Peptides against a protein of PDB entry 5B16. Designs and how they scored, part 123

Target 1, 136 residues: chain A of PDB entry 5B16
Amino acid sequence: TPSRINHNERLEFLGDAVVEFLTSVHLYYLFPSLEEGGLATYRTAIVQNQHLAMLAKKLELDRFMLYAHGPDLCRESDLRHAMANCFEALIGAVYLEGSLEEAKQLFGRLLFNDPDLREVWLNYPLHPLQLQEPNT
Target 2, 136 residues: chain A of PDB entry 5B16 as posed
Amino acid sequence: TPSRINHNERLEFLGDAVVEFLTSVHLYYLFPSLEEGGLATYRTAIVQNQHLAMLAKKLELDRFMLYAHGPDLCRESDLRHAMANCFQALIGAVYLEGSLEEAKQLFGRLLFNDPDLREVWLNYPLHPLQLQEPNT

## One batch from the design tools (peptide; made by RFdiffusion4, then SolubleMPNN)

Design b2_p29_1_s2 (from b2_p29_1, 16 letters changed)
Fold by OpenDDE base, seed 4:
Structure b2_p29_1_s2 (fold): chain B 136 residues (1-136), chain A 29 residues (1-29)
Amino acid sequence: as target 1 above (136 residues)
Amino acid sequence: AEEEKERLEKLRQKVLEFLEQLVQEQQAA
């Protein structure tokens, strides 16, 4: 229905911002010596459609998308884009109905398969250099 | 502890390597 479509697009809008924010924050804290260009490059890689689609695949959203929108998603690029949008909407929904922390946890779990890397990403412990910068 | 510091630094480096690989993969696609 048009209402559901609009709602999903709104959630996607919100989710996009949440993913961008979380990615930015974690990169910022994990890599205090990384220049803005590097931060931006890594952020772009994390949040671009292809990567988000891969994350979406971990949730088996590909099967969902093909089932629900198969006729409209004949191209791989179209499917990837749709999956990315759906993933963003999901994150948006988690944030909206839950919390930023829940969105963070979900995103982190999907981002890293390695539990150790996931842990350091999620907690982003302050680097000694950051400890010298109070409240930053 | 130094061991913990080293461990965290190693993990940060591994995350960085992961991200670098991601960038490369995305650029190649």
Scores: peptide ipSAE 0.609, ipTM 0.917, DockQ to the pose 0.921
Fold by OpenDDE base, seed 2:
Structure b2_p29_1_s2 (fold): chain B 136 residues (1-136), chain A 29 residues (1-29)
Amino acid sequence: as target 1 above (136 residues)
Amino acid sequence: AEEEKERLEKLRQKVLEFLEQLVQEQQAA
């Protein structure tokens, strides 16, 4: 229905911002010596539809999307895009109805399968440079 | 403390490797 589609698109909009924000913040803190170009490159890689679709697959959104919109998603690229959008909507909903922290936790949990990497990503322990310059 | 510092640095490096892999995968696609 049009109303539901509009709502979902709004959630996608919100979720996209949340994902990019979280990614930016975590990269910024985790890599204080990384130049802007590197930060931007890695952020792009993380938030690209291809990657978000992979994260969405962990939530079995592929099965859901095929069930709901199979005929319209016959091409793999279309499915990836739809999955990424759905993922964004989910993150947006989590933020909206929960909190940024909850969105952060969910995103981090999906981003890294390795619990140690997940932990360092989520908590971004201070680097020596940050110890020297705590205001950065 | 030094051991923990080293551990964290290794983890940061692994995160970078993960990110580089993502970059390469997407550039190749």
Scores: peptide ipSAE 0.613, ipTM 0.918, DockQ to the pose 0.872
Fold by OpenDDE base, seed 5:
Structure b2_p29_1_s2 (fold): chain B 136 residues (1-136), chain A 29 residues (1-29)
Amino acid sequence: as target 1 above (136 residues)
Amino acid sequence: AEEEKERLEKLRQKVLEFLEQLVQEQQAA
């Protein structure tokens, strides 16, 4: 339905911003010595459709997409793009219906399979230099 | 405390390695 499509597009818009924001914040705090170029490069890698599609696959969105839109998603690239958009919409929905924290937790859980890496990403302990200026 | 700091630094490095691998994968795509 047009209304549902519009709603999903709006959620995607919101989710895109949330993913971008969360990624930026975590990179910023976790790597205080990284220059802007490095931060931007890693952020791009994290939020690109290619990667978001991989995260979406962990939620079996690929199966969902094939079920709902199989005939229209014959090419792998088309599927990846659709999955990425769907993932963004999902994150947007989690933020909208829940909270930024919930979106953060979900995103982090999907981003890292390793529990230790996941923990450090989610908590991003302050670097010694940051401890000197805790408000920065 | 020092051991914990070292552990955290090690984990940061592992995250960087992960991210670098991700960048490489994206560039290869």
Scores: peptide ipSAE 0.609, ipTM 0.919, DockQ to the pose 0.913
Fold by OpenDDE base, seed 1:
Structure b2_p29_1_s2 (fold): chain B 136 residues (1-136), chain A 29 residues (1-29)
Amino acid sequence: as target 1 above (136 residues)
Amino acid sequence: AEEEKERLEKLRQKVLEFLEQLVQEQQAA
């Protein structure tokens, strides 16, 4: 239905912003010596449709998409794009109906299979320079 | 404290390696 389509697109819009924000914040704090270009490059890599589709696959959204929209997703690129959008909508929904923290936890859990990397990402512990200059 | 600092630094490095691989994978696609 048009209403559901619009709703999903709105959630996608919100989720896109949330993913972008979380990624930016975590990169910023985790890598205080990384230049803007590097931060931007890694952020782009994380939030690209290709990567988000991979994260979506971990949630088995591909099965959902093929079930619901199989005939419309003939190309792999179309499927990836749709999966990425669906993932964004999911994050948007989690943020909207839950909290930013819940979205953060979910996103981080999917980003890293390694629990140690996941933990450091989620907590983004302050670098010594940040501890020395807390207002920076 | 120093041990923990070193541990965190190693983890940061591993995250960077992960991200770098992600970048390269996408560039290769």
Scores: peptide ipSAE 0.613, ipTM 0.919, DockQ to the pose 0.873

Design b2_p29_1_s3 (from b2_p29_1, 14 letters changed)
Fold by OpenDDE base, seed 4:
Structure b2_p29_1_s3 (fold): chain B 136 residues (1-136), chain A 29 residues (1-29)
Amino acid sequence: as target 1 above (136 residues)
Amino acid sequence: SEEEKKKLEELLKKVKEFLDGLVREQQAA
């Protein structure tokens, strides 16, 4: 329904901001000496449609999208874009109904399959270059 | 410990490699 679509678009709008924010924060802490351009490059790569679609697939959102919009998503590119949007809407919903922390945990869990890398991402450990200067 | 620092460096290196991979994918798209 139009109302449902509008609601999802609003959630997508919110989720886009949440994903951008979380990504920015984590990159900021993980790479304390990386210039803005490098941070932005990584952020763009993380939030690109094809990557978010990959994350969405881990939640089987592809099946959901095909169920809801199958005829409109025959092209792979269309499906990826729709999945990315749906993923953002989901993150937005998690933030809205839960918390930023919950969104953070979900996003991190999906971002890294490797639990060690996930832990590094989520916990903002001191970068090796900062280890000798913990107060910096 | 030094061993812990080394492990962290390795993990951060892997994170960077992962991100670099995403960047390459984005650039190729």
Scores: peptide ipSAE 0.617, ipTM 0.915, DockQ to the pose 0.819
Fold by OpenDDE base, seed 1:
Structure b2_p29_1_s3 (fold): chain B 136 residues (1-136), chain A 29 residues (1-29)
Amino acid sequence: as target 1 above (136 residues)
Amino acid sequence: SEEEKKKLEELLKKVKEFLDGLVREQQAA
């Protein structure tokens, strides 16, 4: 229904901001010597539709999309875009109904298959030069 | 400890390699 579509778009809007925020914060702490351009480059790569679609696939959102919207998603690129949007909506929903911490944990869990890398991402070391910055 | 630092550096290196890979994929898309 149109109302459900609007709700999903609103969740996508929220989720987009949450994913961007989490990505920014983690990159900022993980790479304290990386300039803004490098941070932005990594952020863009992490939140690109192709990558978010890969994360969505881990949650079997592709099956959901094909079931619900199969006739409208005949192109691979269209499916990826839709999956990315759906992923953002999901993160938005997790934040809305749960917490930022829950969204953080879910995103990190999906971002890295390697548990050691995941741990570094989620529990990044604090750098002394970052102590003057607000807690994020 | 020095051993912990070394391990962390190795992990950070791997994270960077992963992210560099994503960047290359983005540029190719």
Scores: peptide ipSAE 0.621, ipTM 0.919, DockQ to the pose 0.883
Fold by OpenDDE base, seed 2:
Order: C-alpha cells, then structure tokens, then sequence
Structure b2_p29_1_s3 (fold): chain B 136 residues (1-136), chain A 29 residues (1-29)
C-alpha cells in the first residue's frame, strides 16, 4: 500500500485533473463565443496556485498546513504551493469518495462568494448568442 | 423577460470582471 504522502500525491493528481476539467467545462458554456486562447487564459488564472491557495484558505487549510508542516513551509510561496496542492487533493478526494457533481458544487461554492454569480457559473444559463445560435 | 435578461448580462459582466482580475493577478505574480 502506498504511504499517506503517496496517497495525497495521487489525490492531488486526480484533483488537478478534476479542477481543470470543471473549469474548462464551465468556461466553455459560459463564454460560447470566446476563442480558445481566451478560454485557456481564464482557465490558467482560475487554477493558478495563488488562486487555489485562496480557495484553500476559505477551508482553513492554511491552519492545517501550518499544523502539519509548519517547519517545512518557511516561504509564502511554498505555503501557497502546498495549499494549492492540498486543495487539489481535497477536490480529488471529494470526487473519489463522492461524485463529480459534489466536486463541482464545492468548487463553485468556493469560487464565488456571491450566490448569484455562483449560480450563473454552475448552471451555464443560455447566453444571448446561444439563443440566436442554438447549435453553437 | 427583458429584466431577467438584463440581470443575466450584469451577472455575466461581473463574472468576466472577476476572471479578468484573476488574470491580472497571475500576470503580476
């Protein structure tokens, strides 16, 4: 059996893919006329370590990281990276133990504090362009 | 309704602004 650390790295690997996938899907539907480069730019920004670390902080993972690995996290950048990885592992665990839907809901809830924006993100309402071009 | 459409457009604008902000943060890092 893999070590706890190895297991966390595996969960991180899975979570990274889940976060990337969810982000891609939501951006795709939310911005039907945005070119690939624009979609990729937004995706990269959403999944950047700094942003994921902020999401992790909402779950107080910073306290967890300092408790568990404080001596090894002397730099802010190291802490951010560790928090981002921990967040990915958490999403991976939610997907693994629950479902993609649960991961989606959790991720959306953390992405947006504003419930209206969250709802728009989660439900991809039909864009005016989609109303005009239903096959796109 | 037109009101609902306007509300949605406003929300989409805010989402875009949020994302643009994240992009700027990334570029600054």
Amino acid sequence: as target 1 above (136 residues)
Amino acid sequence: SEEEKKKLEELLKKVKEFLDGLVREQQAA
Scores: peptide ipSAE 0.618, ipTM 0.916, DockQ to the pose 0.844
Fold by OpenDDE base, seed 5:
Structure b2_p29_1_s3 (fold): chain B 136 residues (1-136), chain A 29 residues (1-29)
Amino acid sequence: as target 1 above (136 residues)
Amino acid sequence: SEEEKKKLEELLKKVKEFLDGLVREQQAA
């Protein structure tokens, strides 16, 4: 229904912001010596459609998309775009119905398969350089 | 401890490598 479509688009809108925010925050803390341009480069790479689609695939959203919209998503690029949007909507929903923390945990879990790297990302421990700086 | 800091540095290096990979993938697309 049109209402469902609108709802999904709204969730996507929200999710996009959440993903951007979470990505920004974690990058900021993890790389205290990286200039804004570098941070932005990493952020862009993380939120690019093909990457978000990869994350979506870990949740088997590809199977869902093909099941529901297979004929309309015959091209890989179309599928990636749709999956990325779907992923954003999902994150938006998790944030909306759950919390930012839950969204953070889910995103981090999907972002890194390596549990050690995941923990570093999620907890953004103080970098050695930050340890030398007061109130940072 | 110094060992902990070293471990963290190694992990951060790997994170950076991962992200660099994503950047390269984007550039190649």
Scores: peptide ipSAE 0.617, ipTM 0.918, DockQ to the pose 0.875

Design b2_p29_1_s4 (from b2_p29_1, 15 letters changed)
Fold by OpenDDE base, seed 5:
Structure b2_p29_1_s4 (fold): chain B 136 residues (1-136), chain A 29 residues (1-29)
Amino acid sequence: as target 1 above (136 residues)
Amino acid sequence: MEEERKRLEELLAKVKAYLDELVEEARRA
């Protein structure tokens, strides 16, 4: 329905901002010596349609999209784009109905299958140099 | 503490490697 479409687009708008924000924050803390250009490069890579679509696939959004819009998504690139948008809408919904923390946790769980890497991403451990010099 | 630092460095390296891979994928897109 038009109302549902509008709602999803609004959620996507919100989710896009949430994903961008979370990504930015985590990169900022994880790479304290990385210049802005490097941070931006990583952020762009993380939020690219291909990557978000991959994350969406972990939630089986691909099956959902094919079920709901199969005929309209015959091209792989179209499917990826749609999945990325759907993923953003989902994150937006999680933030809206839950919290930023919940969105962060979900996003982190999807970013890294390896629990150790996930832990590093989520908990912003001090950089090795900071561990050596915690007061600097 | 040294062991912890080394472990963290290894983990960070793996995170960076993953991100670098994503960057390359983005460039190919």
Scores: peptide ipSAE 0.608, ipTM 0.918, DockQ to the pose 0.819
Fold by OpenDDE base, seed 2:
Structure b2_p29_1_s4 (fold): chain B 136 residues (1-136), chain A 29 residues (1-29)
Amino acid sequence: as target 1 above (136 residues)
Amino acid sequence: MEEERKRLEELLAKVKAYLDELVEEARRA
């Protein structure tokens, strides 16, 4: 049987893909006129370790990391990386045990504390100015 | 409807602003 570490790494692998996928999809719909480079730039920023670590902190993963691996996470950058990885593993687990929808909802809740912004992200409504176009 | 449109535009602007901040943070990292 795989070790807990191996299992966690597998979940992280899955979660990384889920996070990037969800991010890509939402950006794609939210910014219909943004070129690929811009979409990629936003995606990279969203999934960067610093940002994911911030999201992880909302789940108190920092406390968990320090409790479980404190001596090995002396540097802040190491902690951020570990938190980001743990966050990805969590998303992977949510997807695996639940659904993509559940992962999407969780991710959205963490991305935006403001429920209105969250709603915009999750439902990616067309920009009001795009209502003037014939095919939207 | 106009108010709703305006609100949505403001919300979208805020979302974009947040993303732009993240981009700048990424560039500085």
Scores: peptide ipSAE 0.608, ipTM 0.917, DockQ to the pose 0.828
Fold by OpenDDE base, seed 1:
Structure b2_p29_1_s4 (fold): chain B 136 residues (1-136), chain A 29 residues (1-29)
Amino acid sequence: as target 1 above (136 residues)
Amino acid sequence: MEEERKRLEELLAKVKAYLDELVEEARRA
C-alpha cells in the first residue's frame, strides 16, 4: 500500500542517518590520527549500497526481496539498491522501536563476522600509541 | 601490556584492511 511504502521510505531515511552517525563515531574513535578525508573515505565505503546490500544478505533480506518484489528486481544493481534501502529501513526501525545502542550492536555484528574485530569496532579501544602514551 | 598492545595493533590492522578493501570496491563501482 502507499502508506506502507511511505513508511518504509521514512524508515530508510532515518536508518540512513543512523548508519552514517554510527559509522562516523566509530571511525572517529578508531582512527584518531586519520584526517577528515580519510574518515570520509572509509565512511563512504562502509555505507555504500553494495556494502550495505552485502550486510543485508547476511540477514537473508535478498530472499525476502526476491519474494516480495520478484520481477521488479531483475537487475542485480536494482536488487542491491533495494537491499541496501531495506537494510537502512531495518536499522531505522531498530533505532525507532528500540535504541541507538541496539542499532549499534546490530550494525557491528553485521560489519564483522570475526568477534575480535567486532569487539574492536564496537568498544573504541585506545589506539596502540595511546596505550604507550596515555597522556597524549 | 606489550602483548595486549601488539594484539590490538594486529586487530586494528585487520579492521583497516577490511575497510581498505571496501574503499577499493567503492572506487570501482
Scores: peptide ipSAE 0.608, ipTM 0.917, DockQ to the pose 0.820
Fold by OpenDDE base, seed 4:
Structure b2_p29_1_s4 (fold): chain B 136 residues (1-136), chain A 29 residues (1-29)
Amino acid sequence: as target 1 above (136 residues)
Amino acid sequence: MEEERKRLEELLAKVKAYLDELVEEARRA
């Protein structure tokens, strides 16, 4: 329905911002010595359609997309783009209905299957080389 | 403390490696 489409697009808009924000914040703290260009490069890579589609696949959104939009998604690139958009909408919905923390947790869980890496991402501790001199 | 530092370094290295892979994939896309 038109209303559902509009709602989904709005959620995508919100989710895009949330993903961008979360990514930015975590990268900022994970890499305190990395210049803006490097941070932006990592951010771009994280939020690229291919990557978000990969995250979406972990939620089996690929099956959903093919079921719901199969005829319109005959190209792999189209499917990937649609999955990325759907993923953003989902994150937007989680933020809207829940909280930024919930969105962060979900995003983190999907980013890293390894719980130890996930923990590092989620808590973005000081760089190990800075631990001995945290105030410098 | 040293072991903790080393472990964290290893974990961060793995995180960075993952991100670097994503960057390379983005460049090829």
Scores: peptide ipSAE 0.604, ipTM 0.916, DockQ to the pose 0.843

Design b2_p29_2_s1
Fold by OpenDDE base, seed 4:
Formats: structure tokens, C-alpha cells, sequence
Structure b2_p29_2_s1 (fold): chain B 136 residues (1-136), chain A 29 residues (1-29)
């Protein structure tokens, strides 16, 4: 049985992939005419630590992190990095213990505060060609 | 700092993304 730390790191590994995948899939379907470079730009913006930390804050993971690791998180940058990792671990755990759909829903709910944007993100329109050649 | 610059750039990119998604929302209405 792995230690809690090792388990968390493994969950981060998994969660990173899940976040990357979900982001990629949604962007791909949302913007069928956007070139790869543009898709990659948006993906990078979504999945980078600073943004994930913001999402983590919505779950009040900052309070948890400070409680558990406060002495090691004196710098804001360190806290944000840790929060991003924790967020990835959480997504990984949701996927592992639940499903990809549950991870998708959680991630989507956090990505956008605007419910209209959230709805579009979660229920993206499928391009006719994407129906023929899906990338999911 | 470079970090702050990148953060601001990231926020602008995310805002642009939201605008594009909003356009899609309006089109679906």
C-alpha cells in the first residue's frame, strides 16, 4: 500500500491526464475551425497551474492545504502550485472512484461561473464532420 | 515580472475563450 504522499502523486498523474483529455475534447468539438495552435493555446491556458489553482480555490482547497501543509506554503506561488496539484489529484480521484463523466461535470462546473457558458462547454455542439470522425 | 506577465496573458486568453463560447451560446439560442 503506497503512502498517502505517493498515492496523491499517482492521483495527480492520473488527474493531469484527465484534465488534459477533457479540455482537449471539449475544445476540439467547440471549435471545429480553430487550428491546432489555437486549440493548444486555449488548452494551455486552461490547464496551467495558475488556472487550476483558481479552480481549486473554488473548492476551498486552499484552506485544506494551509491546514495540512501550511509551514511549507509560505509563498503564494508555492500555495498555488500545491493547489493545482491537489486539484489534479482530486480530479484523478473522482475519475478513479467515480467516472469520467463525473470528472467532466465537476471540471465543467468549476471552469465557468456563468451557467450559460458552462452549458455550452458541457453540451458542446457537434460538427457534422466530427460526428463522422469523432475524437473522443 | 515574467510570471505576472504570463499570468495576465493567460487571463486574457481565458477571457477570449469565454467570449468565443459566448458567441456559440448566442448562436444556439
Amino acid sequence: as target 1 above (136 residues)
Amino acid sequence: SERLRQERENQEILKELEEKIRELYEQRK
Scores: peptide ipSAE 0.668, ipTM 0.942, DockQ to the pose 0.885
Fold by OpenDDE base, seed 5:
Parts: sequence; C-alpha cells; structure tokens
Structure b2_p29_2_s1 (fold): chain B 136 residues (1-136), chain A 29 residues (1-29)
Amino acid sequence: as target 1 above (136 residues)
Amino acid sequence: SERLRQERENQEILKELEEKIRELYEQRK
C-alpha cells in the first residue's frame, strides 16, 4: 500500500490528465473552427498552475493549505504551486471515486463564476461535422 | 519579472476566452 504522500502524488498524476482531457474536449467542441494552436493556447492558459491555483482558491484550499502546512508555504509562489497540485489531486480523486461527469461538473463550476458562461461551457453546441466523428 | 509577465499573459488569454464564450452565449439565446 502506498504511503499517503505517494497516494496524493498518484492522485495528482491522474488529476492532471483529467483536467487536461476535460479542457481539451470542451475547447474542441466549443470552437470547431479554431486551429490547433489556438486550442492549445487556451488549454495552456486554463491548466497552468497559476490558474489552477485560482480555482483552488475558490474551494478555499488556500486556507486549508495554510492550516495544514503553515510555514512551508510562506512564499506565494510555493503556495500557488501547492494549491495547483492539490487541485489536481482533488480532481483526480473526484474522478477516481466518482465519475468523469462529476469531475466535469466540478471543474466547470469553478472555471466560470458567470452562470451563463458556465452553461455554455458545460452544454456546448455540436458542430455538424463533429457529429460525424466517432469516439466523441 | 518574467513570472509577472507570464501571469499577465495568462490572464489576458483567459479574458479572451471568456469573451469568446460570452459571444457564444449571446448567439444561443
């Protein structure tokens, strides 16, 4: 049985993949005419540690991290990095113990404070050509 | 700093994304 540390690292590993996957899928469907470079640019922005840390802050993980780790996170950069990792681990756990749908919903709720934007993100329109693609 | 520059760039990209999604919202309603 892996240690608690190893378990968290494994969850982070899984969560990283889930976050990237969800981001990719939603961007792909939302912007059917956007070139790969543009999609990649948005994906990078969404999944960067700085942004994930912001999402983590919405879950008050910053307060949790400060409580749990204290002086080890005295620098803002260290805190942001830790929060991003924690966020990935959380998403990984949600996927592992729940479902991809649950991870999708949680991620979507955090990505946008505006419920209208959130709805568009979660309920993206399908382009006619996308309907012809398998495994979608 | 380079870190600040990257953060600003990232925020601008995210803002652009939100605007694009908002446009989609306006088109759908």
Scores: peptide ipSAE 0.666, ipTM 0.941, DockQ to the pose 0.887
Fold by OpenDDE base, seed 1:
Structure b2_p29_2_s1 (fold): chain B 136 residues (1-136), chain A 29 residues (1-29)
Amino acid sequence: as target 1 above (136 residues)
Amino acid sequence: SERLRQERENQEILKELEEKIRELYEQRK
C-alpha cells in the first residue's frame, strides 16, 4: 500500500492529465476557427497553478490546507501552489472513483461563476465539419 | 515582479476568453 503522500502525488498526476484533456477538448470545439497557438494560449491560462488555486478556493480548499498545514504554508505563493496540487488531486480522484463526465461537470462548474458561460462551456456546439471528429 | 506580470497577463487572457464565450452565448440565443 502506497503512502498517503505517494497516493496524493499519483492522484495529482492523473488529475493534471484530466484537467489538461478536458480543457483541450472544450477549447477545440468551442473555437473551431482558432489556430493552435491561440488554443494553447487559452489552455495555458486555464491550467496555470495560480488559476487552479483560485478554483480550489471556491471549494474552500484553502481552509483545509491551513488547517492541515498552516505553519508550513506561511507564504501565499506556497499556499497557492499547494492548493493547485490539491485541486488536481481532487479532480483525479473524481475521475478515478467516478467518471470523466463527473470530472467535466465539476471542473466546468468551477471555471465560470456565470451560469450562461458555464452552459456554453459544458454544452459546446459542434461545427458541421467537426462532426466526424472523435467526441465524448 | 516577473511573477506578478505573468499573473496579470494570465488574468487578461482569461478575461478575453470569457468575452469570447459570452459572444458564443449571445449567438446561441
Scores: peptide ipSAE 0.667, ipTM 0.942, DockQ to the pose 0.896
Fold by OpenDDE base, seed 3:
Structure b2_p29_2_s1 (fold): chain B 136 residues (1-136), chain A 29 residues (1-29)
Amino acid sequence: as target 1 above (136 residues)
Amino acid sequence: SERLRQERENQEILKELEEKIRELYEQRK
């Protein structure tokens, strides 16, 4: 069996891909007329470590990290990086043990404090022009 | 610092995103 560290790194690897994918899909649906550069800009901002660390704080992962790894996290930047990685591992675990839908719901709930924005993010219908795009 | 500048830019981008999503919400009402 893999070590705890190895397992967490694997979950982080998976979670990184899930976060990237979910972000891409939702942005694509929400903004059918936005060029690739604009979509990429929003995606980069959403998946940046500092933003993911902020999302992790909403789950109080900062308290968990300081409790479990305090001596190793003497710098604020180290804590943020660790929190971002932990958040990705969490999303990876939710996808692995649950489903992509569960990961989607969790991620969406954390992205916005405003429930109205959450609803739009999670439930915006596919634009007719998007239906004409090639699937392959 | 350069890091601080990048962080501020990131926050501005996220704020712009929220504004765009808010517009979509108002259109759906």
Scores: peptide ipSAE 0.668, ipTM 0.942, DockQ to the pose 0.903

Design b2_p29_2_s4
Fold by OpenDDE base, seed 3:
Structure b2_p29_2_s4 (fold): chain B 136 residues (1-136), chain A 29 residues (1-29)
Amino acid sequence: as target 1 above (136 residues)
Amino acid sequence: SAAEEQERRNQEILEELKKKVKELLEKRK
């Protein structure tokens, strides 16, 4: 049985990939005419540690981290970094124990407070050329 | 610092993204 720390690090590894993937897919479909550079710019902004830490705060992971690791998180920057890692581990766990769909829904709910904007993000229209992509 | 500037720019980019998504929503209506 792996140590708790090792398990969380593995979940973080998985979660990082899931967050990156989901972000990439949604941006790709939402903006079919946007060049790679623009897509990458949005992705970078979404998945940066500071932003993920903000999403983690919506789940009150900051309170959890202070409770569990307070003495080691005296600096705000350390707390934000830990929160981002914890968020990735959480997404990894949701994917592992649940599904990619569940991870997508959770991530989308946190990205947008406005439910209408959230709906656009989660249920984007498919461009006809994108539908034909597998045939190319 | 460079790190602070990058963070500021990323925050601005996020706001731009939200604006673009809102524009898509408005087009649907």
Scores: peptide ipSAE 0.636, ipTM 0.934, DockQ to the pose 0.908
Fold by OpenDDE base, seed 5:
Structure b2_p29_2_s4 (fold): chain B 136 residues (1-136), chain A 29 residues (1-29)
Amino acid sequence: as target 1 above (136 residues)
Amino acid sequence: SAAEEQERRNQEILEELKKKVKELLEKRK
């Protein structure tokens, strides 16, 4: 229905911001000596549609998309783009209905298959100078 | 294509990121 579609698009809008924010925050804390350009480079790679689509595939959103929108997704590129949007909507929903923490945990879990790397991403100690900054 | 090249570059960047995170892991130990 139009209302449901509009709702999903709104969630996508929110989720896009959440993914961008979470990515930015973690990169900022993990790499205190990395300049803005380097941070932005990593962020771009993480949040690009193709990568988000890969993360979405881990949640089997590809199956969902084919089930719900198969006729409109004949090309792989179209499917990936739709999957990325759906992933953003999902993250938006998790944030909206749950919390930023829950969104962070989910995103981190998908971003790193290696649990040790995941732990670093999620919980690497702050640089001493970063401890003086406001909590974000 | 330009799009394919950009995707390739981003994949390489992601690999670099994972290497850097791994380095942090090793330093933490």
Scores: peptide ipSAE 0.630, ipTM 0.933, DockQ to the pose 0.922
Fold by OpenDDE base, seed 1:
Parts: C-alpha cells; structure tokens; sequence
Structure b2_p29_2_s4 (fold): chain B 136 residues (1-136), chain A 29 residues (1-29)
C-alpha cells in the first residue's frame, strides 16, 4: 500500500542517519589519531549499499524480500539495493521503537562476526585526550 | 567493471578495518 511504502521510506531516511551516526562515532573513538579522510574512507566502506546488503543477508532479509517483492527483484543488483534500503528501514525502526543503544547493539552484532572484535567495536577504548572532550 | 572494482576496493578497506580493530584488541590484552 502507498502508506506502507511511505512509512518504509521514512524509516529508511531515519535509519540511514542512525547507521551513519553510529559508524562515525565508533570510528572517531576507535581511531583518535586518524585524519578525517581516513575516517571517511572507513565510513564509506561500512555504509555502502553492497555492504549493508550483506548485513541484511545475515538477517535473512533476502528471503523476506523475495517473498514480498519477488517479481520486482529479478536482478541481483536490484535485490541488493532493496536489501540495503530494507536494512536501513529496519535500523530506523529499531531506533524509533526502541533506542539508539538497541540499534547500536544490533548493528555491531552484524558488523563483526568475531565476538572479540565486536566487543572492541561496541566498547571502544577511550584515548586519554578524549577524556577532556564532551560526548556527542 | 568500475562498479566491481570499487566493491573490491571497499572490501579491502573493510578487511583493513578489521585488522586495525584486531590490533586494538591485542592492546587490550
């Protein structure tokens, strides 16, 4: 329905911002000496559609998309794009209905398969100089 | 293709990120 499509697009808009924000914050704290260009490079790689589609696959959103939109997703590239958008909408929904912390935890779980790396990402080390900076 | 090459480069960047995170992990130990 048009209303559902509109709702999903709005959630996607919100989710896109949440994913980018979380990514930016974690990268900022993880790499306190990395210049803006390097931070942006990592962020771009993390939030690109192809990567988000891969994360979406971990949630089996591909099965969902084929069930809901199979006839419209005959091309692999179309499926990936749709999965990325759906992933953003999901993150947006988690943030909207839950909290930023819940979105953070979900995103972290998907970003790193290795639990030890995931822990570092979620509980990043705080550089001594960062102790004097306000939390944003 | 250009798109495929860009995807390849981004995958390499992601792998580099994981290596850097692993380095941080080792520092915590």
Amino acid sequence: as target 1 above (136 residues)
Amino acid sequence: SAAEEQERRNQEILEELKKKVKELLEKRK
Scores: peptide ipSAE 0.635, ipTM 0.934, DockQ to the pose 0.924
Fold by OpenDDE base, seed 4:
Structure b2_p29_2_s4 (fold): chain B 136 residues (1-136), chain A 29 residues (1-29)
Amino acid sequence: as target 1 above (136 residues)
Amino acid sequence: SAAEEQERRNQEILEELKKKVKELLEKRK
């Protein structure tokens, strides 16, 4: 496997963790009274490949995927899976080369089209120095 | 199909999430 592909897979690995972490932290703070099962349900819905692919589409990664990997993505499901992976790699790269805050902002912008809802989502701390139990 | 049903369920969950966030928004206004 080419080094570039390996690098992308590594970024996917990192991005997967970042997306999972961001989702978990925000859900945790947003819903302090929600049980683990409910939190997990929302998290699953947010981080599933189908949803990540939808977020990726907002970045027009579908066109990129078809251009770069069209022959390997003849099936819609394959395209969605690839888009999800690419999205993870992108988030991973943003975190790696930028910051968790930048990844948070990007993810939040894509997750919520409504700016008011987005603001509610983004108001919860993700920085390690800010992580603490909510008082409500 | 099972996949389609799962997608439908997850979409409903996402919509529910948005509603809950909206509720939080309204409470904080």
Scores: peptide ipSAE 0.632, ipTM 0.933, DockQ to the pose 0.824

